# Peptides against a protein of PDB entry 7AL2, part 54

Target 1, 85 residues: chain A of PDB entry 7AL2
Amino acid sequence: YEIMLIRPKTIDDINYVVDQVLEESNPVILDLSFLEKESPANFKLAGEKIKQMRSNYGAEALLLSRCNDKNLIIIAPKGVSLVRK

## One batch from the design tools (peptide; made by RFdiffusion4, then SolubleMPNN)

Design b2_p20_1_s1 (from b2_p20_1, 9 letters changed)
Fold by OpenDDE base, seed 1:
Structure b2_p20_1_s1 (fold): chain B 85 residues (1-85), chain A 20 residues (1-20)
Amino acid sequence: as target 1 above (85 residues)
Amino acid sequence: MKILNEDAIEEIEKLVKELE
């Protein structure tokens, strides 16, 4: 697999994340800081998509960092384990 | 990039889930 990095700005970017996790089985490190500040609606949509991937497809998600300019989350597809030590 | 410790992550993850 590949590890994808993205700071989504559009709905197309959100759908790209979903495609990478579910279709390509690639982990994604995403920064939601743009959506959080610029589009509350798309931020909520991104969160709902993450919840759906977790609930229905066995994806995992962990928060890595949150500050004024970053909201970093890693999403792993089923079969890639996220381990916190 | 600042990686959060486990305790901070769990607390903030709860807040983020409420916002999403």
Scores: peptide ipSAE 0.099, ipTM 0.614, DockQ to the pose 0.302
Fold by OpenDDE base, seed 2:
Structure b2_p20_1_s1 (fold): chain B 85 residues (1-85), chain A 20 residues (1-20)
Amino acid sequence: as target 1 above (85 residues)
Amino acid sequence: MKILNEDAIEEIEKLVKELE
């Protein structure tokens, strides 16, 4: 698999993240800071999609960093476990 | 970039989940 890096800016970017996790089985490190600042609606949508992937498809999500202008989350598809040591 | 400790990360994750 590949690890995708993205700072989503549009709904298309959000859908791209979903496709990467569910269809391509690629982990995604995403920075939600743009959506959080510029589009509350799309920020909410992104959160809902993450929740749906966790609830319905066995994805895992972990906060990596939240500081200043960064809101970094990793989303892993089913079969790729996130381990904190 | 400030690296949060595990406790701070867990707290923020909880808050995010409450908003979802």
Scores: peptide ipSAE 0.091, ipTM 0.602, DockQ to the pose 0.232
Fold by OpenDDE base, seed 3:
Structure b2_p20_1_s1 (fold): chain B 85 residues (1-85), chain A 20 residues (1-20)
Amino acid sequence: as target 1 above (85 residues)
Amino acid sequence: MKILNEDAIEEIEKLVKELE
């Protein structure tokens, strides 16, 4: 698998993340800071998609960093374990 | 032992909820 890095800006980017996790089985490191600042609606949508992937598809997610300029989340598909040590 | 950061997940969910 590949680890994808993206700072989503559009709905297309959000759907790209979903496709990467569910169809390609690639972990994605997301920076949600753009959506959070520029589109609360799309930020909410992104969060809902993350929750759906966790609840329905066995994806896992971790918040990596939250500050003024970053909202970094890793989401991993089922079969790729996220481990805190 | 593998440990998922449940607090971090909760924070993500909190952020989403704040926008509702």
Scores: peptide ipSAE 0.095, ipTM 0.611, DockQ to the pose 0.271
Fold by OpenDDE base, seed 4:
Structure b2_p20_1_s1 (fold): chain B 85 residues (1-85), chain A 20 residues (1-20)
Amino acid sequence: as target 1 above (85 residues)
Amino acid sequence: MKILNEDAIEEIEKLVKELE
C-alpha cells in the first residue's frame, strides 16, 4: 500500500480520500484545517465520511495534531493497524 | 509530533455535530 497525504479543499478531494481508504486500501494522512476554516459544510461532510468509514468499513482514525494551522488525522483501512505506544 | 488519543477523535465528532 501507499500512504497518501492530502489537505482537502473540495468535495472531490473528500471523495478522493474515501476512494483511497476504501477502494485502494491506502492509509491517508489528511489535514482538515482548510475545510474547517473555509467551509463548515465540507468540514462536516469530511467528518461524516470519516465516521462512516470507521463505523461501516472498519477503518481506524487517529488525530495526529490539532492546532491553528493544522488538523491532522490519519485514516487507515481495516487491514492496516494503527498502534499508539 | 504528539499523537492524540481516541478522545481527540471524539472532539472532532463533537465539532461535526456542532455544525449540524
Scores: peptide ipSAE 0.070, ipTM 0.608, DockQ to the pose 0.523

Design b2_p20_1_s2 (from b2_p20_1, 11 letters changed)
Fold by OpenDDE base, seed 5:
Structure b2_p20_1_s2 (fold): chain B 85 residues (1-85), chain A 20 residues (1-20)
Amino acid sequence: as target 1 above (85 residues)
Amino acid sequence: MELLYADAIEEIEKLIKELE
């Protein structure tokens, strides 16, 4: 698999994340800082999509880092385990 | 920089931290 990196700016970008996780089985490291600052509606939507992937498709997610210009989250598809040591 | 949309940020963080 590939590890995808994206800073979503649009709904299409959010759907790209969903496709990568669910259809391609690729982990995604995403930076939500753009949506956080520019679009509360799409920021909320991104969170809802992450919740749906976790609840319905066995995805796993971790908040990696949050600061002024980054909100980094990793989403792993079913079959790729996120392990905290 | 001032945090914008605090309620939305909190919601996202809660969604993620449910697994932590």
Scores: peptide ipSAE 0.085, ipTM 0.649, DockQ to the pose 0.086
Fold by OpenDDE base, seed 4:
Structure b2_p20_1_s2 (fold): chain B 85 residues (1-85), chain A 20 residues (1-20)
Amino acid sequence: as target 1 above (85 residues)
Amino acid sequence: MELLYADAIEEIEKLIKELE
């Protein structure tokens, strides 16, 4: 698999993340800071997609860092484990 | 399996609810 990196700015970007996790089985490191600041609606959509992937498809999500200019999350598809040590 | 930052994810979900 590949690890994808993206800072989504559009709905197309959000859908790209979903496709990478669910269809390509690639982990994604994403920064939601743009959406959080510029489009609360799309930020909500992104969060809902993450929740759905976790709840329905066995994806795991982990907050890596959150500050005023970054909201970094890793999403791993089923089969790629995120482990706390 | 234990995930890091489970509480933080929960907080993000709470924020999403506030935007509903």
Scores: peptide ipSAE 0.047, ipTM 0.569, DockQ to the pose 0.259
Fold by OpenDDE base, seed 2:
Structure b2_p20_1_s2 (fold): chain B 85 residues (1-85), chain A 20 residues (1-20)
Amino acid sequence: as target 1 above (85 residues)
Amino acid sequence: MELLYADAIEEIEKLIKELE
């Protein structure tokens, strides 16, 4: 698999993340800071999509970093475990 | 070693609530 890195800016980007996780089985490192600042609606949508992937498709999520400039999350497809040592 | 599912989702939901 590949690890995708993206800072989503549009609904298309959000759907791209969903496709990468569910269809391509690729982990995605997300920076949600753009949506958080520029589009509350799409930020909420992104969160809902992550929750749905976790609840319905066995995806896993891990918060990597949160600061003023970044909101970094890794989302992994079913079969890829996210473990903190 | 720990799987941080709940922590990640909790943080995301916290941020979402701040926007509501």
Scores: peptide ipSAE 0.043, ipTM 0.569, DockQ to the pose 0.286
Fold by OpenDDE base, seed 1:
Parts: sequence; structure tokens; C-alpha cells
Structure b2_p20_1_s2 (fold): chain B 85 residues (1-85), chain A 20 residues (1-20)
Amino acid sequence: as target 1 above (85 residues)
Amino acid sequence: MELLYADAIEEIEKLIKELE
């Protein structure tokens, strides 16, 4: 698999994340800071999609860093384990 | 604004709890 990195800015970017996790089975490291600041609606949508992937498709997610300018999350598809030690 | 953030905040709060 590949690890994808993205700071989503549009609905197309959100759908890209979903496609990478569910269709390509690639982990994604994403920064939600742009959506959080610039589009509350799309930030909500991104959160809903992450929740759906966790609840319905066996994805895992981990908050890596949250600051004023960053909201970094890794989301891994089923079959790729995220382990915190 | 509260309604627009609610689901995203809920998910992020879960992730924060897992990080702690």
C-alpha cells in the first residue's frame, strides 16, 4: 500500500480521501485545518465521512496533532493497524 | 455554526480521548 498526504480544501478532496481508504486500501495522513477554518460545512462532512469509515468499514483513525494551524489525523483502512505505545 | 460543527467535533473528541 501507499501512504497518502493531503490537506483537503474541497469536497473533491474529501471524496479523494474516502476513495483512497475504502477503494485503494491506502492510509491517509490529512490536515483538516483548512476546512475547520474556511468551511464549517465541509469540515462537518469530513468528520462524518471519517466516522462512517470507522463505524461501517473497519477503518481506524488517530489524532496526531492539533494546534492553531494544524489538525493532523491519520486514517487507516481495514487491515492496516494503528498502534500507539 | 454549532450544527455545522457538531459531528466533526464529536469525532475529533473521540480521537483526542484515544490519544490521551
Scores: peptide ipSAE 0.093, ipTM 0.640, DockQ to the pose 0.069

Design b2_p20_2_s1 (from b2_p20_2, 8 letters changed)
Fold by OpenDDE base, seed 3:
Structure b2_p20_2_s1 (fold): chain B 85 residues (1-85), chain A 20 residues (1-20)
Amino acid sequence: as target 1 above (85 residues)
Amino acid sequence: KEVFEDASQYIDDVINGTYK
C-alpha cells in the first residue's frame, strides 16, 4: 500500500481521502488546518467522514499533532494496523 | 495533546464545533 499525504482544501479532497481509505486501502496522513481556518462546513464534513470510516468500516484514526497552525491525523484502513510502541 | 492518541474525542469535537 501507499501512504497518502494531503492537506484537503475542497470537498473533492475530502472525498479523495475517503476513496483512498475505503477503496484503495491506503493510509492517509491529513492536515486539517486549511479546512479549520477557511471552511467550517467542510471541516465538519471531514470530521464526519473520518468518524464514519472509523465507526462503520473499522478504520483507525490517531492524532499526530494538534497546535496553532496544524492538526495532523493519520487514518488507517482496517487492514493496516497502527501500532504505538 | 499527546501524539498518537486516539482521535475519536477530537473528531467528535470537530463535528460538534467544540474543538480547540
Scores: peptide ipSAE 0.690, ipTM 0.913, DockQ to the pose 0.731
Fold by OpenDDE base, seed 5:
Structure b2_p20_2_s1 (fold): chain B 85 residues (1-85), chain A 20 residues (1-20)
Amino acid sequence: as target 1 above (85 residues)
Amino acid sequence: KEVFEDASQYIDDVINGTYK
């Protein structure tokens, strides 16, 4: 698999994340800082999509870093385990 | 610093508009 890296800016980007996780089974490291700052509506939408992937498809999401200039989350599909070591 | 916390609560806060 591939690990996708994205800072989503549009609804299309959000849907791209969903496709990567659910259809391609690729983990995604995403930075939500743009949406948080520039589009509260799409920021909320991104959150809803992440929750849906967790609730309905067994995806896992971890917060990697949250500070002034970044908001990093990793989303792993059901087949990829995130392990703390 | 590294953070590996489950994002569930944060995501709920994002959805509810209560994030900080």
Scores: peptide ipSAE 0.702, ipTM 0.915, DockQ to the pose 0.810; fails the geometry check
Fold by OpenDDE base, seed 1:
Structure b2_p20_2_s1 (fold): chain B 85 residues (1-85), chain A 20 residues (1-20)
Amino acid sequence: as target 1 above (85 residues)
Amino acid sequence: KEVFEDASQYIDDVINGTYK
């Protein structure tokens, strides 16, 4: 698999994340800071999509860093394990 | 705040509009 890196800015970007996780089985490291600042509606949508992937497909989501200028989350498909040492 | 925290609660807060 590949690890995808993206700072989503549009609905197309959000759908790209969903496609990468569910169709390609690739983990995605997301920066949600753009959506949080620029589009509350799409920020909410991104959250809903992440929750759907967790609830319905066994994806895992982990918060990596959250501050004023970045909002990093990794979303991993069911077949990829996120392990804390 | 725990390092490498599960994002579940945060995501729920985003959806509900109760995030910081």
Scores: peptide ipSAE 0.687, ipTM 0.911, DockQ to the pose 0.643
Fold by OpenDDE base, seed 4:
Structure b2_p20_2_s1 (fold): chain B 85 residues (1-85), chain A 20 residues (1-20)
Amino acid sequence: as target 1 above (85 residues)
Amino acid sequence: KEVFEDASQYIDDVINGTYK
């Protein structure tokens, strides 16, 4: 698999993340900071999509970094294990 | 707040508009 990197800015970007995780089985490291700052509606939508992937498809999501200019999350499809050492 | 924490609660806060 590939690890996709994206800072979503549009609904199309959000759907791209969903497609990568669910259809391509690729982990995604995403920065939600643009949506958080510029589009509360799409920020919420991104959250809903992440929750759906966790709840319905067994995806795992971990926080990597949250600060004023970064909001980094990794989303892994069910078959990819995220392991803390 | 630990690094690499499960994002579940944060995501719920995002959805509910209670994130900080």
Scores: peptide ipSAE 0.697, ipTM 0.914, DockQ to the pose 0.660

Design b2_p20_2_s2 (from b2_p20_2, 11 letters changed)
Fold by OpenDDE base, seed 2:
Structure b2_p20_2_s2 (fold): chain B 85 residues (1-85), chain A 20 residues (1-20)
Amino acid sequence: as target 1 above (85 residues)
Amino acid sequence: EEVLEDADEYIDLVIEGKYK
C-alpha cells in the first residue's frame, strides 16, 4: 500500500480521502488545519466521514500532532494496524 | 501539543460541534 499525505481544502479532497482509505486501502495522513480555519461545515463533514469509516468499515484514526499551526491525523484502513511503541 | 493520542474523542467533539 501507499501512505497518502493531504491537507484537504475542498469536498473533493475529503472524498479523495474516503476513496483512498476504503477503495485503495491506503493509510492517509491528513492535515485538517485548513478546514478547521476556513470551513466549519467541511471540517465537520470531514469528521463525520472519518467517524463513518471507523464505525462502519473498521478504520482507525490516531492524532499525530495537534497544536496552533497544525492538525495531523492518520486514518488507517481495516487491516493496517497503528501501533505505538 | 497533543501527540500520538487516540483521535476518537477529538473527532467526536468535532462532529458534535463541541470542540470549536
Scores: peptide ipSAE 0.086, ipTM 0.640, DockQ to the pose 0.759
Fold by OpenDDE base, seed 4:
Structure b2_p20_2_s2 (fold): chain B 85 residues (1-85), chain A 20 residues (1-20)
Amino acid sequence: as target 1 above (85 residues)
Amino acid sequence: EEVLEDADEYIDLVIEGKYK
């Protein structure tokens, strides 16, 4: 698999993340800071998509960094284990 | 802030509009 990195800015970007996780089975490291600041609606949408992937498809998500200019989350598809040491 | 933990709670708060 590949690990995708993206800072989504649009709904298309959000859908890209979903496609990568669910269709391509690729982990995604995403920075939600743009959406958080620029589009509360799309930020919420991104969160909903992540929750759906966790709840319905066995994806895992870890918060990597949260600050004023970064909001980094890794989301991994089922079969790719995220382990906190 | 570096955080290495399950994002469930944070994401849930985002969905509920209680965290930005």
Scores: peptide ipSAE 0.084, ipTM 0.638, DockQ to the pose 0.874; fails the geometry check
Fold by OpenDDE base, seed 1:
Structure b2_p20_2_s2 (fold): chain B 85 residues (1-85), chain A 20 residues (1-20)
Amino acid sequence: as target 1 above (85 residues)
Amino acid sequence: EEVLEDADEYIDLVIEGKYK
């Protein structure tokens, strides 16, 4: 698999994330800082999509880093285990 | 700063509109 990195800015970007996780089975590292600041609606949408992937498709999501300037989340498809050691 | 934590709670808060 490949690990995709994206700072989504549009709905198309959000859908790209969904496609990568569900269709391509690729983990995605997201920086949600742009949406959080610039589009509350799309920020909420991104969260909803992540929830759906977790609830319905067995995806896993971890917060990598959240500070003033960054909001990093990794979404892993089922079959790719996220392990903390 | 939060690092390497389960994102469930945060994501749920985003969905619920508790985070912008």
Scores: peptide ipSAE 0.086, ipTM 0.642, DockQ to the pose 0.704
Fold by OpenDDE base, seed 3:
Structure b2_p20_2_s2 (fold): chain B 85 residues (1-85), chain A 20 residues (1-20)
Amino acid sequence: as target 1 above (85 residues)
Amino acid sequence: EEVLEDADEYIDLVIEGKYK
């Protein structure tokens, strides 16, 4: 598999993330900082999609970094284990 | 801040509009 890195800016980008996780089974490292700052609605939507993937499809999500300029989350599809050591 | 933790709580806050 591939690990995708994306800083989503649009709904299309959010849907791309969903496709990568659910259809391609690729982990995605997301930077949500753009949506957080520029679009409350799409920021919420992104969160809802992540929750849906966790609740319904067995995806896992970890917060990697939170600061003023970055909001990094990794989402792993079922079958790719995220392990905290 | 570098964080390695389960994102459930944060994501729930995002969904509820309580965290930005």
Scores: peptide ipSAE 0.081, ipTM 0.634, DockQ to the pose 0.871; fails the geometry check

Design b2_p20_2_s3 (from b2_p20_2, 8 letters changed)
Fold by OpenDDE base, seed 5:
Structure b2_p20_2_s3 (fold): chain B 85 residues (1-85), chain A 20 residues (1-20)
Amino acid sequence: as target 1 above (85 residues)
Amino acid sequence: EKVFEDASKYIDEVINGTYT
């Protein structure tokens, strides 16, 4: 698999994340800082999509880093484990 | 700074509009 890196800016980008996780079985590292700043509606939508993937498809989501200058989340499809060492 | 925490709480706050 590949690990996809994206800072989503549009609904198309959000749907791309969904496709990568559910259809391609690729983990995605997301920077949500753009949506948080520029589009509250799409920020919310991104959150809803992530929650749906966790609830309905067994995806796992981890907040990698949240601070003043970054907002990084990794979402992994079922079958790819996120392990703290 | 938050590092390597489960995203569920954050995601819910995003959805509910309570995380800024």
Scores: peptide ipSAE 0.611, ipTM 0.879, DockQ to the pose 0.811
Fold by OpenDDE base, seed 1:
Structure b2_p20_2_s3 (fold): chain B 85 residues (1-85), chain A 20 residues (1-20)
Amino acid sequence: as target 1 above (85 residues)
Amino acid sequence: EKVFEDASKYIDEVINGTYT
């Protein structure tokens, strides 16, 4: 698999993330800072899509870093485990 | 700062519009 890196800005970007995780089985590292700041609606949508992938497809989502100025999350498809050492 | 934390709670807060 490949690890995709994206800072989504549009609905198309959000759908791209979904396709990468579910169709291509690729983990995706996201910077959600743009959506959080610029589009509350799409920020919410991104969250809903992530939750759906976790609930329905066994994806895993983990905060890599979240603070006042950072918003990094990784989404891994089923079969790719995220391990903290 | 939160590092390497399961995103479940965060995602719910995003969806509910309560994350700041």
Scores: peptide ipSAE 0.614, ipTM 0.880, DockQ to the pose 0.804
Fold by OpenDDE base, seed 3:
Structure b2_p20_2_s3 (fold): chain B 85 residues (1-85), chain A 20 residues (1-20)
Amino acid sequence: as target 1 above (85 residues)
Amino acid sequence: EKVFEDASKYIDEVINGTYT
């Protein structure tokens, strides 16, 4: 698999993330800072999609870093384990 | 700073518009 890196800015980007996780079985590292700042609606949508992937498809979601200037999360498809040591 | 935590709470706050 590949690890995809993206800072989503549009709905197309959000759908790309979903496709990568569910169809391609690729983990995705997201920077959600743009959506949080620029599009409350799409920020919410991104959250909903992540929750759906966790609830319905067994994806894992881990907050990599959240501070004043970062908003990083990794989503891993079922079968790719995220392990914190 | 929060690091390497399960994203469940964060995601719910995002959805509910309460994350700051």
Scores: peptide ipSAE 0.611, ipTM 0.879, DockQ to the pose 0.796
Fold by OpenDDE base, seed 2:
Structure b2_p20_2_s3 (fold): chain B 85 residues (1-85), chain A 20 residues (1-20)
Amino acid sequence: as target 1 above (85 residues)
Amino acid sequence: EKVFEDASKYIDEVINGTYT
């Protein structure tokens, strides 16, 4: 598989993330900082999509870094395990 | 700073509008 890197800015970008995880089985490392700042509606939508992928498709979501100046999350499809040592 | 934690709580805060 490939690991996709994206800072989503549009609904199309959000749907791209969903397609990568569910259809391509690729983990995605995403920066949500743009949506958080520029589009509260799409920020919420991104969160809902991530929750749906976890609830319905067995995806995992892990905060890589969350602070005042970072908002990095990895989403892994079912079958790819995220392990913290 | 939060590092390498499950995103469940954060995602719920995003959805509920309580992330800030």
Scores: peptide ipSAE 0.614, ipTM 0.880, DockQ to the pose 0.774

Design b2_p20_2_s4 (from b2_p20_2, 11 letters changed)
Fold by OpenDDE base, seed 5:
Structure b2_p20_2_s4 (fold): chain B 85 residues (1-85), chain A 20 residues (1-20)
Amino acid sequence: as target 1 above (85 residues)
Amino acid sequence: EEVFEDADEFIDLVIEGKYE
């Protein structure tokens, strides 16, 4: 698999994340900082999509970093485990 | 040292509009 990196800016980007996780089974490291600052509606939508992937498809999501200019989250598909050492 | 947190609370706050 590949690890996808994206800073979503549009609904299309959000749907791309969903496609990568659910259809391609690729983990995604995404930065939500753009949506948080520029589009509260799409920021919310992104959160809803992540929740849906967790609830309905067994995806796992961890917050990597939240600071002034970054909201980094990793989303792993069901077949990829995120392990703390 | 990196600290990793479950995204559940953050995501829920985003969805509920309570984050910002």
Scores: peptide ipSAE 0.219, ipTM 0.753, DockQ to the pose 0.636
Fold by OpenDDE base, seed 1:
Structure b2_p20_2_s4 (fold): chain B 85 residues (1-85), chain A 20 residues (1-20)
Amino acid sequence: as target 1 above (85 residues)
Amino acid sequence: EEVFEDADEFIDLVIEGKYE
């Protein structure tokens, strides 16, 4: 599989994340900082999509970093485990 | 805040509009 890196800025980007996780079974590391600052509505939408992927498809989502300029989350499809060492 | 935390709480706060 591939690990996709994205800082989503549009709804199309959000849908891209969904497609990568559900259709391509690729983990996605995404930075939500742009949406958080520039579009509260799309920020919320991104959260809803992540929740749906977790609830309905067994995806995992972990917070990697949250600070002033970063809001990093990794989303892994069901077949890829996120393991803490 | 610990690294590698499950995003559940954060995501729920975002969805509910409680995240600042």
Scores: peptide ipSAE 0.298, ipTM 0.794, DockQ to the pose 0.701; fails the geometry check
Fold by OpenDDE base, seed 4:
Formats: C-alpha cells, sequence, structure tokens
Structure b2_p20_2_s4 (fold): chain B 85 residues (1-85), chain A 20 residues (1-20)
C-alpha cells in the first residue's frame, strides 16, 4: 500500500481521502487545518466522513499533531494497524 | 489533546460544532 498525504481544500479532496482509504486501502495522513480555518462546513463534512469510515468500515483515526497551524490525523484502513509504543 | 490519541472525541466535537 501507499501512504497518502493531503491537506484538503475542497469537497473533491475530501472525497479523494475517502476513496484512498476505502477503495485503494491506503492510509492517509490528513491535515485539516485549511478546512478548519476556511470552511467550517467542509471541516464538519470531513469529520463526518472520518466517522463514517471508522463506524462502518473499521478504519482507525489517530491524532498526530494539533496546534494553530496543524491539524494532522492519520486514517488507516482496517487492514493496516496503527500501533502506539 | 495528546498526540496519537484516538481521534474519536475530536471528530465528534467537530461534527457537533462544539470544537472552537
Amino acid sequence: as target 1 above (85 residues)
Amino acid sequence: EEVFEDADEFIDLVIEGKYE
């Protein structure tokens, strides 16, 4: 698999993330800082998509960094385990 | 928020509009 890195700016970007996780089975490192700042609606949408992937498809989502300029989350498909040491 | 924590709570706050 590949690890995708993206800072979504549009709905198309959000859907790209969903496609990568669910259809391509690729983990995605996601920076939500743009949406959080520029589009509350799309920020919420991104959250809803992440929740759906967790609830319905067994995806995992962990915070990597949260500050004023970063909002990093890794989303892994069910077949890829995220392990804390 | 701690790094590597489960994103569930954060995401729920975002969805509910409680995260500022």
Scores: peptide ipSAE 0.253, ipTM 0.779, DockQ to the pose 0.712
Fold by OpenDDE base, seed 2:
Structure b2_p20_2_s4 (fold): chain B 85 residues (1-85), chain A 20 residues (1-20)
Amino acid sequence: as target 1 above (85 residues)
Amino acid sequence: EEVFEDADEFIDLVIEGKYE
């Protein structure tokens, strides 16, 4: 599989993330900082999509970094385990 | 700052509009 890296800026980007996780089975590292600042509605939408992927499809989501200028999350599809060492 | 935390709480806060 591939690991996708994206800083979503549009709804299309959000749907791209969903497609990568659910259809392509690729983990995605997200930076949600743009949506958080520029589109609160789409920021919420992104959160809802992540929750749906967790609840309905067994995806995992972990915070990688949260600070003033970035909001990094990794989403792994079911079958790819995120392990803390 | 704690890293590698579950995103569950953060996501829930975002969805519920409690995150600022």
Scores: peptide ipSAE 0.317, ipTM 0.799, DockQ to the pose 0.742

Design b2_p20_3_s1 (from b2_p20_3, 6 letters changed)
Fold by OpenDDE base, seed 4:
Structure b2_p20_3_s1 (fold): chain B 85 residues (1-85), chain A 20 residues (1-20)
Amino acid sequence: as target 1 above (85 residues)
Amino acid sequence: SEKLLEEGRKILDETVEDLY
């Protein structure tokens, strides 16, 4: 698999994340900071999509870093394990 | 809106696991 990196700015980007996780089975490291600052509606949508991927498809979501200019999350599809040491 | 941000944050807080 590949690990995709994206700072989504549009709905298309959000859907790209979903496609990568669910269809391509690729982990995605995403930064939600742009949406958080520029599009509250799409920020919420992104959150909803992450919740759906976890709840319905067994994806795992882990916060990597959150500050005023970054909101980094890794989403792993089922079958790719995120392990904390 | 701030409400949407708060709702989004709430979803993420309940969905995304903390690293440590």
Scores: peptide ipSAE 0.784, ipTM 0.952, DockQ to the pose 0.940
Fold by OpenDDE base, seed 1:
Structure b2_p20_3_s1 (fold): chain B 85 residues (1-85), chain A 20 residues (1-20)
Amino acid sequence: as target 1 above (85 residues)
Amino acid sequence: SEKLLEEGRKILDETVEDLY
């Protein structure tokens, strides 16, 4: 698999994340900081999509870092384990 | 918009695990 990196800015970017996780079975590292600052509606939508992927498709979601200028989350599809040492 | 941010944050807090 491939690991995709994206700082989503549009609904198309959000849908890209969903497609990568569910259709391509690729983990995605997201930075939600742009949506959080520029589009509260799409920020909420992104959260809803992450919840749906976890609840309905067995994806894992892990917060990597949250700062004033970054909100990094990794989403892993079912079958790709996120392991902490 | 502030409400949307709060709702989004709530969803993420309930959905995303903490690394540490």
Scores: peptide ipSAE 0.784, ipTM 0.953, DockQ to the pose 0.949
Fold by OpenDDE base, seed 2:
Structure b2_p20_3_s1 (fold): chain B 85 residues (1-85), chain A 20 residues (1-20)
Amino acid sequence: as target 1 above (85 residues)
Amino acid sequence: SEKLLEEGRKILDETVEDLY
């Protein structure tokens, strides 16, 4: 698999994340800071999509960093485990 | 909208696991 990196700016970007996780089975490292600042509606939508992927498809979501204008999250598809050492 | 931001933050707080 590949690890995708994206800072979503549009609904298309959000759907791209969903497709990467659910259809391509690729983990995604995403920065939600743009949506948080520029589109509260799409920020909420992104959160809802992450919740849905976790609840309905067994994805895992982990906060990597929330500081200095970054909101970095890794979302991993079912079958790719995020393990803390 | 502050309301939308708060709702989004709440969803993420409940959904995204903290690293530490």
Scores: peptide ipSAE 0.784, ipTM 0.953, DockQ to the pose 0.947
Fold by OpenDDE base, seed 3:
Structure b2_p20_3_s1 (fold): chain B 85 residues (1-85), chain A 20 residues (1-20)
Amino acid sequence: as target 1 above (85 residues)
Amino acid sequence: SEKLLEEGRKILDETVEDLY
């Protein structure tokens, strides 16, 4: 698989994340900082999509960093485990 | 709006695990 890197700016970008996780089975490292600053509605939508992927499809989601204009989250599809030492 | 931001943050806080 591939690990996708994206800083979503539009609804199309959010749907791209969903497609990568659910259809392509690729982990995604995404930065939500643009949406948080520029689009409250799409920021909430992104959160809802992450929740849905976890609740309905067994995805995992971890916060990597939230500081200095970064809001980095990794979403892993079912079958790819995120393991902490 | 601030309300939407707070709602989004709440969803993430309840959904995304902390690394540390």
Scores: peptide ipSAE 0.783, ipTM 0.952, DockQ to the pose 0.962

